# Peptides against a protein of PDB entry 6GMG: the designs that were tried, part 32

Target 1, 331 residues: chain A of PDB entry 6GMG
Amino acid sequence: DSDDRVTPPAEPLDRMPDPYRPSYGRAETVVNNYIRKWQQVYSHRDGRKQQMTEEQREWLSYGCVGVTWVNSGQYPTNRLAFASFDEDRFKNELKNGRPRSGETRAEFEGRVAKESFDEEKGFQRAREVASVMNRALENAHDESAYLDNLKKELANGNDALRNEDARSPFYSALRNTPSFKERNGGNHDPSRMKAVIYSKHFWSGQDRSSSADKRKYGDPDAFRPAPGTGLVDMSRDRNIPRSPTSPGEGFVNFDYGWFGAQTEADADKTVWTHGNHYHAPNGSLGAMHVYESKFRNWSEGYSDFDRGAYVITFIPKSWNTAPDKVKQGWP

## One batch from the design tools (peptide)

Design b1_p14_1_s4 (made by RFdiffusion4, then SolubleMPNN; from b1_p14_1, 5 letters changed)
Fold by OpenDDE base, seed 1:
Formats: C-alpha cells, structure tokens, sequence
Structure b1_p14_1_s4 (fold): chain B 331 residues (1-331), chain A 14 residues (1-14)
C-alpha cells in the first residue's frame, strides 16, 4: 500500500503559492502548492520563515494524517479525545423510530447511533478544555505548577475532568509530548506550550470478534464519550475501515482535520485542513491534494465513518502552525 | 505505533 508513496520535493522558501481552486465549498490545491503556502504562512519558528524539511515533507506525504502530523510535530496518538452523544435521542429513536425501507435492524441501529453524535458540541467541548489547559499553561514554569493550575481551573468550573486519574491521558498529555521536552520547543516549560485541536473521523465497528453486522453497519455502543467529561476511549481504534456491505465496495481507513488554535467563536467559520490520500504522483492514486474546509464541510464527514472525535495535543508557542486566524485558500 | 497512511479516498461529495 505504501510502495508508491513519494516524498514531495522541496519548494524554494520565497516561492509564492498558486491560487487555490474551489471544490465543493472547500479550497483545494496539490500538495506541492500547499507546501508553498505552509512556508509562507505556517512555517515560522520564533518569527522566522522556515523551509519545510525533508522529514516534514515525508510526514505530509501520508495524506490527511500527514497534514496533522506536520502541523502538530508528532504522529497523532489520539489519546485525549472528546465527543458529544445524545443518549436520550438515541434511546428515543431506537424505541419509537423504525428502519427505513430496505434497511436492516443493524443498519438502523448503526445509523441512529451515528446521528446521535453532535459534531459541533464535541468540537465545543474540546475548545472549552483547550482553553482551560491554556490558562493552566500560561504562568506555569514546571509540570507540577501546570497540574496544580489545571486542577484549580477545573475545580472553579466544577468540571468532571477534575476527578480524572493522575495517569489519565488528560493529565499526562503534556509530559508525553515530544516537543515539550525539546530545547527549541517547550524546554520543559509549560508556559512555552499551547493546546491545539485536530479531529479524526473513523469507523466504530472495528472489533474483529464482533458480529459482521457491527463491522458493516457500525457498533452503536462503541466510542461513546464518558458522561460529564466528554472523553472518548480511543484505545480500540486500530484504523480499521468499515467492512464492505456489497462485493467490490471499499472504505477509507480514516480522515484527519487540522484546526490548531483558531479563536473564531463561530464554529461554522473555522477552517479545517486535510488531505485526500497519501502522495503517489506516479501511481494510480495520483498526487495528494490538500483541502481547506469550513466546519460544515468537515463535520459532514462521509459514509466511510460513523464516529468523530476532537483531539487535544500541544505545540510550542514559537511555532506558527496553529495561528489565531486561518485564511481559507490563496490568495 | 508505526505511522499509518491514509488510504484511497473517493472523490469529495457535494
């Protein structure tokens, strides 16, 4: 599957991007042109533009996950994930709803579960938590100070996350971030870091020991957020795609969208950056394309996926991969 | 955990 993947060539630091083109409400371009934009807009370290390194270009070539990888500085671990699920809606629809014409019971239950997730509320929860974390980071010069600040913030807000175990991904996420430990990154100083957000769409029916129906139509009970916290246990996500429902049908393994740390209060105006597939310019898939989508286009997802999660990680404040404002397309 | 590639995606849907 990876044999035809190619690392995009280097782009001159001073080369300006070609114009993006509209694509179903998104701004779309080829990966090489995204590199040009990235160097002009997002590459800054300590206020200085940087050429995208060979390593970063290699990461990017992995597709949508590569966009998140290059901007976050690490391959996504997805450990600190949030979602919103309407349990009452789910129960009510199962009880009072009925399968559509030609829809099996398993299809019906899977669909009802999918529709019971609220992408906007999930995103809002992640933003809320990221804001709390950023306040805790602001004046903390060691991890202990950060953790103390975080606990105080959560207590003041009466947030259920205050009851999480000290070893939970919520409290351990910062110390487990490579860039936090790097001399040119956080240098073990929390106040040099900020929380950022990306999203993952994936399939719920990944358990190979479960019924075929769950693998084909979704597992209604899988990857639900914990009450109060909104935390999703992502440990069962193994990047397994939806099983075919008919011969010859195939589904994509996942989709990642990079949000970063935009301050736009209106979710519908936020920009999400993602890719279509790994870069294979000489293969059947062709060149990788990068999309900058509004939240509506991102959150709609695809039939390939029945779950969405909004994940928090950290980057150094000296990086410009997560600016307060993201402009869609070019110019 | 080893990096995983995004596999083939279908054309964007309107």
Amino acid sequence: as target 1 above (331 residues)
Amino acid sequence: EPPVLQRRRFPPRP
Scores: peptide ipSAE 0.257, ipTM 0.839, DockQ to the pose 0.737
Fold by OpenDDE base, seed 2:
Structure b1_p14_1_s4 (fold): chain B 331 residues (1-331), chain A 14 residues (1-14)
Amino acid sequence: as target 1 above (331 residues)
Amino acid sequence: EPPVLQRRRFPPRP
């Protein structure tokens, strides 16, 4: 029940975090302690620390999505999403592979589809595109200049994204970013913005009109990236969890991981910040915990999910929610 | 789309 969600209390701006707990290669802490870290490390606007506002604390309390929400400044729309799918691997495995003992055909196909996604390549594609966007943002003082720069960059790289429609999320993402229009944000100046990345794990079998097998074991054809661009149509993602395969089984609706704009070239060394559930300290779920995971731990995901997407959005450069370097844990 | 809560997450894998 969402009724037991609680907004974490305010933390004094000068309060230092308690040490994070190591958890199998991750750093873990309770949400209140993350707020302390956030205020010390990520809260800066124009170089000045800020106390996390009540609104931001409320956003954060939503769980993993709240981590992305507070750091990106908006609830994730997931419109500009990238992934990598090995079509040849998928086809070959379906043709030449066989179900495991006790595995149904639908389960086999769903598993093969899941395994045909490459999280690392998906992440790299998003980073590549974000880099192109950041170059296009640089020295662009209006949206038209940004779009022109972007098209030029894409043309120079012979990138298939150059063929996207002007209404595509790829081209419309900046103008649809609230912080771009804010006076203390972008102020309609693209050069004041930067591209940032977060990731979403979710279930492919969300179509209620599809077979029960697809809802239980995945829809092999759903949420695949477009060839060449890597763009994923996320319009059919309605945050519907995997259907139970056995009585009493339940699955989580999604997982969000915040990356921001880290410059670490080695994907395995990048840090992903995510939460375990909405904050319910007085409820059955308990207090929200925040995890800082390396890419390996993030990308492994869970059986709850068979899709991963890497999403680009924008934040003002004056925000420090997406620093070049992220340290795992505290101190 | 309205904000959606994250439901209970299983603990991280070792």
Scores: peptide ipSAE 0.291, ipTM 0.863, DockQ to the pose 0.740; fails the geometry check
Fold by OpenDDE base, seed 3:
Structure b1_p14_1_s4 (fold): chain B 331 residues (1-331), chain A 14 residues (1-14)
Amino acid sequence: as target 1 above (331 residues)
Amino acid sequence: EPPVLQRRRFPPRP
């Protein structure tokens, strides 16, 4: 299957995109046309349009993760992830609820756990933290200054993240960002960087040592956010898809959605960019398509996934891959 | 870790 992946060809820098088409409330286009849009809208470095490089086109061809990859500048590590889980709702529903007709106990528990996550609150938490980080980055010209600012901001807000260990992904995220260290990127200057957000949908039941039921119907205890911080331990996410519940059933390993740094206050109006699968124009999957979805369409997810996380990373401010406003589709 | 492809969905994702 992986052998069917093809790198999309280069598009002329001055080539305008063809119109996007509506698809289930989303704006949809083929990957080569997205490259055209990307070059016109998102490619700018220091205000100058750039042709998407062969390397970037190769990254993009990986599917939904490729969209995040090309725009963030690195393959997602997912270390700084946030979610919101209503523990009281979960406990109450388990206690007072009952399986639906034909639903097993494992199916019931998995479903209740999935429904106990709040995608909007998870997104809000990530945006809140990103905002704090952006304030800490501002006018910080070395990492020490950034970290000091960050701690002060967290203290002022009485945020539980202030208690995280210095080695935590929360505090190490910036220094571990390749573009931060690049001469033409951050050049080790935090004030040249900004926090950005993407989302990952994935399956909770990834532990091969656990029961088959957990792999089929979800692990209710897996990938929950820590109380107070909202941090999700993503270390056990190995991109393992949901196990089939019936013959011939197959599930996607993950879905990534790129948000960037949009300033739209209404979550429902934010635009999420994602892909359907890796680019295989000569294979059974066909050409990769790119979607620009509103939050509702993104957060709805699929039965393939029972977890959603909102991840913070960093890009140079000189990049235009995360503009304040994202327009859905073309024109 | 090495990059991972977005795998197939069955049936195809709309």
Scores: peptide ipSAE 0.212, ipTM 0.802, DockQ to the pose 0.580
Fold by OpenDDE base, seed 5:
Structure b1_p14_1_s4 (fold): chain B 331 residues (1-331), chain A 14 residues (1-14)
Amino acid sequence: as target 1 above (331 residues)
Amino acid sequence: EPPVLQRRRFPPRP
């Protein structure tokens, strides 16, 4: 029941975190302790630590999406999303592969589609694009300059994104970022902003007009990236979970992982911050826990999800919610 | 779109 969500209490600014619990390559802590870490490490505005505000604590309490929310400064819109899909693998496996024993045709097709996505390549594409955007931002003092820089960068790389229209999420993302317009944020100066990345895991079979099989086992055709650009149309993502395949079975609606702007070149060494559920310390779910996972642990996902997208948004450079290096756990 | 809560999560995989 969503009604048992509680906003975590304020933590003193100078309170140091308790040690995180290591767990199979992850570091885990309760949300209150993450707030302590966040205040020590990520809260800085213009180099000065800040106490997490009540509003931010409320955002955080929403679970995994709350982690992305508090660090990005806005509720995820997921409009600028990237993925990688191996069409040839998909076609070949459908043609030459066979359902496993007891596997339905729909289940087989859904599984093959899921397996045809490459999380690492999707992440790499997002990082590539974010890098291009950051170069375009660097010396641009108005949106026009930023857009011109983007077009030039894309042309130089012969990137298919250069053909996107001016209203596409790719070109409109910056202007649609609230913190870009804020006086204490970008103040309409692109050079004060940087691109950041988060990831969303979700279910493909969300179309209620489709077959029950697609809702249970996945829609092989849904949420595929456009060839060349890698852009995923996320407009049909309505946070609908996978349909149960058996009585009593239930699935999670989504999972969000915050990456930010880490510079670690090895994807496997990058740290992803995410939550397990909304904060309900007095409810059945219990207190929210925050996990800092390596990419391997993050990208593995769960059976609840058959899609992963890597999303680009922007934050002010004055924020420290997306540092170059993220250390897993505490201390 | 209104904010959506993350629903029940299973324990992380080992």
Scores: peptide ipSAE 0.227, ipTM 0.826, DockQ to the pose 0.760; fails the geometry check

Design b1_p14_2 (made by RFdiffusion4)
Fold by OpenDDE base, seed 4:
Structure b1_p14_2 (fold): chain B 331 residues (1-331), chain A 14 residues (1-14)
Amino acid sequence: as target 1 above (331 residues)
Amino acid sequence: DLAEAEKYKSTRAP
């Protein structure tokens, strides 16, 4: 019940976190303890440690999306999303594969589609694009200069993104970032901004006009990346969960994981921060917990979801919510 | 928008 959500109380700025709990390759803690860590490690603006504001704590209280929200500075719009899909694998498995015992054709097709996505390649594509964007940002003092630099970089790399429309999320993402326009943020100076990455897990079968089978087992054709660019059209993602396949079964609407701007070259060593649910300490769900997971743990996802997207947004370089190195857990 | 966020908040069980 939405009425059970509570904003975590303020934590003293100098309060150190309690140790995180290791759990199956993840580090876990209660939301209030994450606030403590956040204040010590990620809160810095222009090198100054900050107490998490009431507004930020309220954002955080929304669960997994709240972690991305507080660190990115805005509610996720998911417009600039990337994925990798192996079309040949998909076609081959559909042709030569067989449904498992008791598996329906629709279930088989949905599963094969899910398995045809490569999370690592999707993540790498997003990192590649973010790197190009960061190079374009570095010496650009206005949006025009940024866009010119970006086009040049893409041309040099023969990247298909160079052919995207000027109105596409790819080119409009920076100008549509609130923190870019803020005086204490980018102040309309691209060189003060950096590209960051988060990930969203969601369900493909969201079209209410489609078959019940697609809603239950996935839509094999939905949310595929465009060839060459890797861009995913997220316009049809309305946060609709998977439909139950049996009475009493329920699925979660989405999961968000925050990566930021880590420089670790090995994807498997990157840390993803996410929450379990909205904070309801007096409700049935209980207190919100925050997890810091390795990529393998994050990318594994849940049966609730059959799609993963890696999304690029921007934050001011003066923020420390996306450091080069993220340490898992505490201390 | 808090209204939108409220509608689509995470509801995953522990």
Scores: peptide ipSAE 0.032, ipTM 0.735, DockQ to the pose 0.835
Fold by OpenDDE base, seed 1:
Structure b1_p14_2 (fold): chain B 331 residues (1-331), chain A 14 residues (1-14)
Amino acid sequence: as target 1 above (331 residues)
Amino acid sequence: DLAEAEKYKSTRAP
């Protein structure tokens, strides 16, 4: 019941965070304490620390999506998404594998499809593309220059993305970013922007016109990346959760994890920030907690989801919500 | 349990 959601109160600008708590290999804290950390570490605009605004606190209060929202500056649109899928593995397992005891054929196929996604390769692809975009942004003072640079970079790397249509989310993502157009943001200058990454976990079996089996056990053909580009068509993602397989079973709609623009080359050492649920301190769910997880903890996901996507968006370089290095927890 | 807590996700307000 979203009606119990409460906006966290303001925290004094100079209030230092309490220590985070370890939780299953992650660093955990209550949302108010995350606000304190955010103000000390991530709030900077043009090098100046800022208090989290009421609007930003409201965004944050929405839970996991709120963490991505406050740090990216906009509600996730998920238009520029990447993944990696091993088609050969999928085909071979379907041909040579067998359902487990008590596993239906549909459940088997759904599981095999889920296991055929490589989260690390998907993340690496997104990082590769973000790097190309950042090079294209660096000396571009208008959108035309950015697009020209981007095409040149892709051609030099023989990247299949060079063949995307001009109207593709790949080429239109920058112009569709609100902060790019803001006077205190990009001010229509690409060189003032940088590419950032977040991840979404979701369910493949969202088509209500499909079989009940697909809704319960996954759609093996849904949300696969395009060969060569790694692009995932996210247009069919409507935040529909997995259908229950037994009475009383329930699944959640999605999970979001914020990565930003960390430069750590080892994926296993990267930090992902996410929330457990919307902030309801006086409700049944309780206060929102924020987690800072290593990639292994994030990429494991849950049975609620059988897809993971790595999404690129943009923020102004003047924002410090996506620093080169993220430290897990506090201090 | 973190896994249990993750079952209560919110969406953008309609």
Scores: peptide ipSAE 0.032, ipTM 0.721, DockQ to the pose 0.125
Fold by OpenDDE base, seed 3:
Structure b1_p14_2 (fold): chain B 331 residues (1-331), chain A 14 residues (1-14)
Amino acid sequence: as target 1 above (331 residues)
Amino acid sequence: DLAEAEKYKSTRAP
């Protein structure tokens, strides 16, 4: 019940975290302890530690999305999303592959589609684009300069994104970022902002007008990246969970993982921060836990989801929620 | 909007 959500209490600014616990290759802690870590490591504004505000603690309490929310400064809009899909693999497997024993045709097609996405390539594409954006931001003191720089960078790399419409999420993402417009944020100065990345796992079969099979086993054609750009149209993502395939089965709506702006070149060594569920210490779900996972652990996802997208947004450079290096766990 | 966000909070079981 949504009524069980509780905002975690404030933690003293100087309180050090307790050690994280290992959990299946991840570092795990309770939400209150993550707040302590966050205040020590990620809270800095203009180089000064900040206590997590009540508003930020409330955002965090929403679970996996809360981790991304508190670190990005806004509820995820997911408008600028990237993925990688191997069309040839998909076609070949459909043609030459066979359903497993007991697997329906729809289940087979859904599985093949899921397996045709490459999470690592999707992540790499997002990082590539984020790098281009960061170069475009670096010396741009107004939005016009940023857009001009961005177009030049894309042209130099012969990137298909150069052909996107001016109204596309790609070009409008910065102007639509609240922190960009804030006086203590970007103050409308692109050079004060940097691109950051988070990931969303979700279900493809969200169209209520589609077949029950698609809702149960996935829609093989849904949420594919556009060729050349890697952009995923997220407009149809309404946070609808997978439909049960058997009585009593239930699936969750989404999962979010925060990456930020880590500079680690090896994808496998990158750290992804996410939560399990909303904070309900007095409810059936219990206290929220925060996980810091390596890319392998994050990208594996759950059976609840058959799509992964890597999303770009922006934060002020003065924030330390997206440092170059992220250490897994504590100490 | 927190009211809208409430609809889409994470509900994953431990």
Scores: peptide ipSAE 0.035, ipTM 0.753, DockQ to the pose 0.790
Fold by OpenDDE base, seed 2:
Order: sequence, then structure tokens, then C-alpha cells
Structure b1_p14_2 (fold): chain B 331 residues (1-331), chain A 14 residues (1-14)
Amino acid sequence: as target 1 above (331 residues)
Amino acid sequence: DLAEAEKYKSTRAP
């Protein structure tokens, strides 16, 4: 019940975190302890630690999306999303593959589509684009300069994104970022901003006008990246969960993982921060837990989801919510 | 903003 959500209490600024619990390549802790870590490690504005505000704690209380919300400074809009889809693999498997025993054709097609996405390549594409954006931001003191730099960078790399419309999420992402416009944020100066990445897992079969099979087993044609750019049209993502395949079965709406701006070149060594559910210490769900997972653990996802997208947004460079290096757990 | 977030909060069971 949505009414069970509680905002975690404030933590003293100088309170150190308790040790995280290691589990299967992840580090886990309760949300209050994550707040302590956040204040010690990620809270810095212009090099000064900050106590997590009541507003930020409220954002965090929403679960997995709350982690991304607090660290990015805004509720995820997911407009600039990337993925990688192996079309040849998909076609080949559909042509030459067979449904498993007891698997319907729709289930087979949904599974094959899911398996045709490459999370690592999707992540790599997002990192590539973020790097291009960061170069474009570096010496740009107004949006026009940023856009010009971006176009030049894309042209030099012969990147298909150069052909995107000026109104596309790709070019409009910066100006649509609240922190870019804030006086204590970017103050309309692109050079004060940096690109950051988070990931969303979600269900493809969200179209209520489609077949029940697509809602249960996935829509093989939905949320595919555009060839060349890797851009995913997220406009049809309305946070609708997978439909139950059996009585009593239920699925969650999404999962969000925060990466930020880590410089670790090996994807497998990158750390993703996410939450399990909204904070309900007095409810049936219990207290919210925060996980710091390696890429392998994050990208594996859950049966609730058949799509993964890697999204680019921006934060002020003065924020420390996206450091170059993220350490898993505590200490 | 929060009203929209309420609609889409994470409800994953532990």
C-alpha cells in the first residue's frame, strides 16, 4: 500500500556508516545506513559535506528510483536512453530456433527478443556518448557553444547522432535539466555540468491495446534501439509492469541503477547503486535496502523485466554524487 | 512531481 511509505529520519552529518553486508558480489545495507554513507561520500557540494535534506530523504524513500533521484537531483525522465540489440541474432533465432517444451510461440519470441539485447554494449554506447558530451561541455559557456561543440565532435567521429533533430532528446537533454538552470548548479553554464549515466529495467509489453500474450511474455518489437544511434524511444514506457502469467503472480514496475560517471574502463568492475522497494519500516515490505552491485549483478536483472536502457542525464560538477571512483560497500 | 512519483514507486518485495 502506497500509504505505508515513510521518509527515513535525518542522520547526523558526522555519523559513520555501519559495515555493509556482502552478498553474492553485492554490498547491501538498510536505507538509513546508506544515508550515512551518502553524507560521507556523495553529499559534497563544492567540496563540503552536506546533510541529506528532508526532500532528498523523501525522494530516496521511493526505492530504486529514489537512489537515482537523489543522486541525479531529479526524477528520472528517461528521455536520452541507449541500448544494443542484435538484429541478426534475433532473426536467426526466430527462423532456426524452436519453442521450448511447453513454451508458446509468443513466449518464445519474447524470450528471444530479450536475449537479443546486449546490456554491456548498451552500457558501452551510453559511456561513449557521455564522453562525447563531456568533451562538448568542457569549454562551453552557453548552450549554443555546447551544441556546436557536440555537433563537431559527432561529425569527427562520424556518429549517426549528428543527424538527430535539434529538438531530439539528445540535443535538448542539457537545457531540460533543472540543475543546469539553477544558480547553485550549472547557472546556464555547460562547462559546470557533466554527463552521468543510470540504467532502467522495465517491461516491453506495456501496450494495453496489444495482445495478452505480449503483456505476459513481452513485445519483441518494442523499445528497440535505433540503428546507428542506439537511441531507444522511451515515450511508450509508462511504468506498466509485466502481466501475470499465473494466478497470484505479480511483477514490479521497474528497477533503476545509478552508475554516475565512473571512469573504470572494465564494465565488470563498475558499481551500480539501487534499492529494493519503497521504505515501509512499519509495513509488510519492511525497511528499504540499498544495494551496491557490480555490473554483472545489475545487468542480470529480474524476470519482471525484459528491457534494459542506459540513460544519460547531467549534474553539476560541484556535486559529488557521481565520482570517478565508487567503492562498493563500507568500509 | 511527488504526485507523479507516488504513482510509480518501487514495490519490489525483499
Scores: peptide ipSAE 0.033, ipTM 0.741, DockQ to the pose 0.828; fails the geometry check

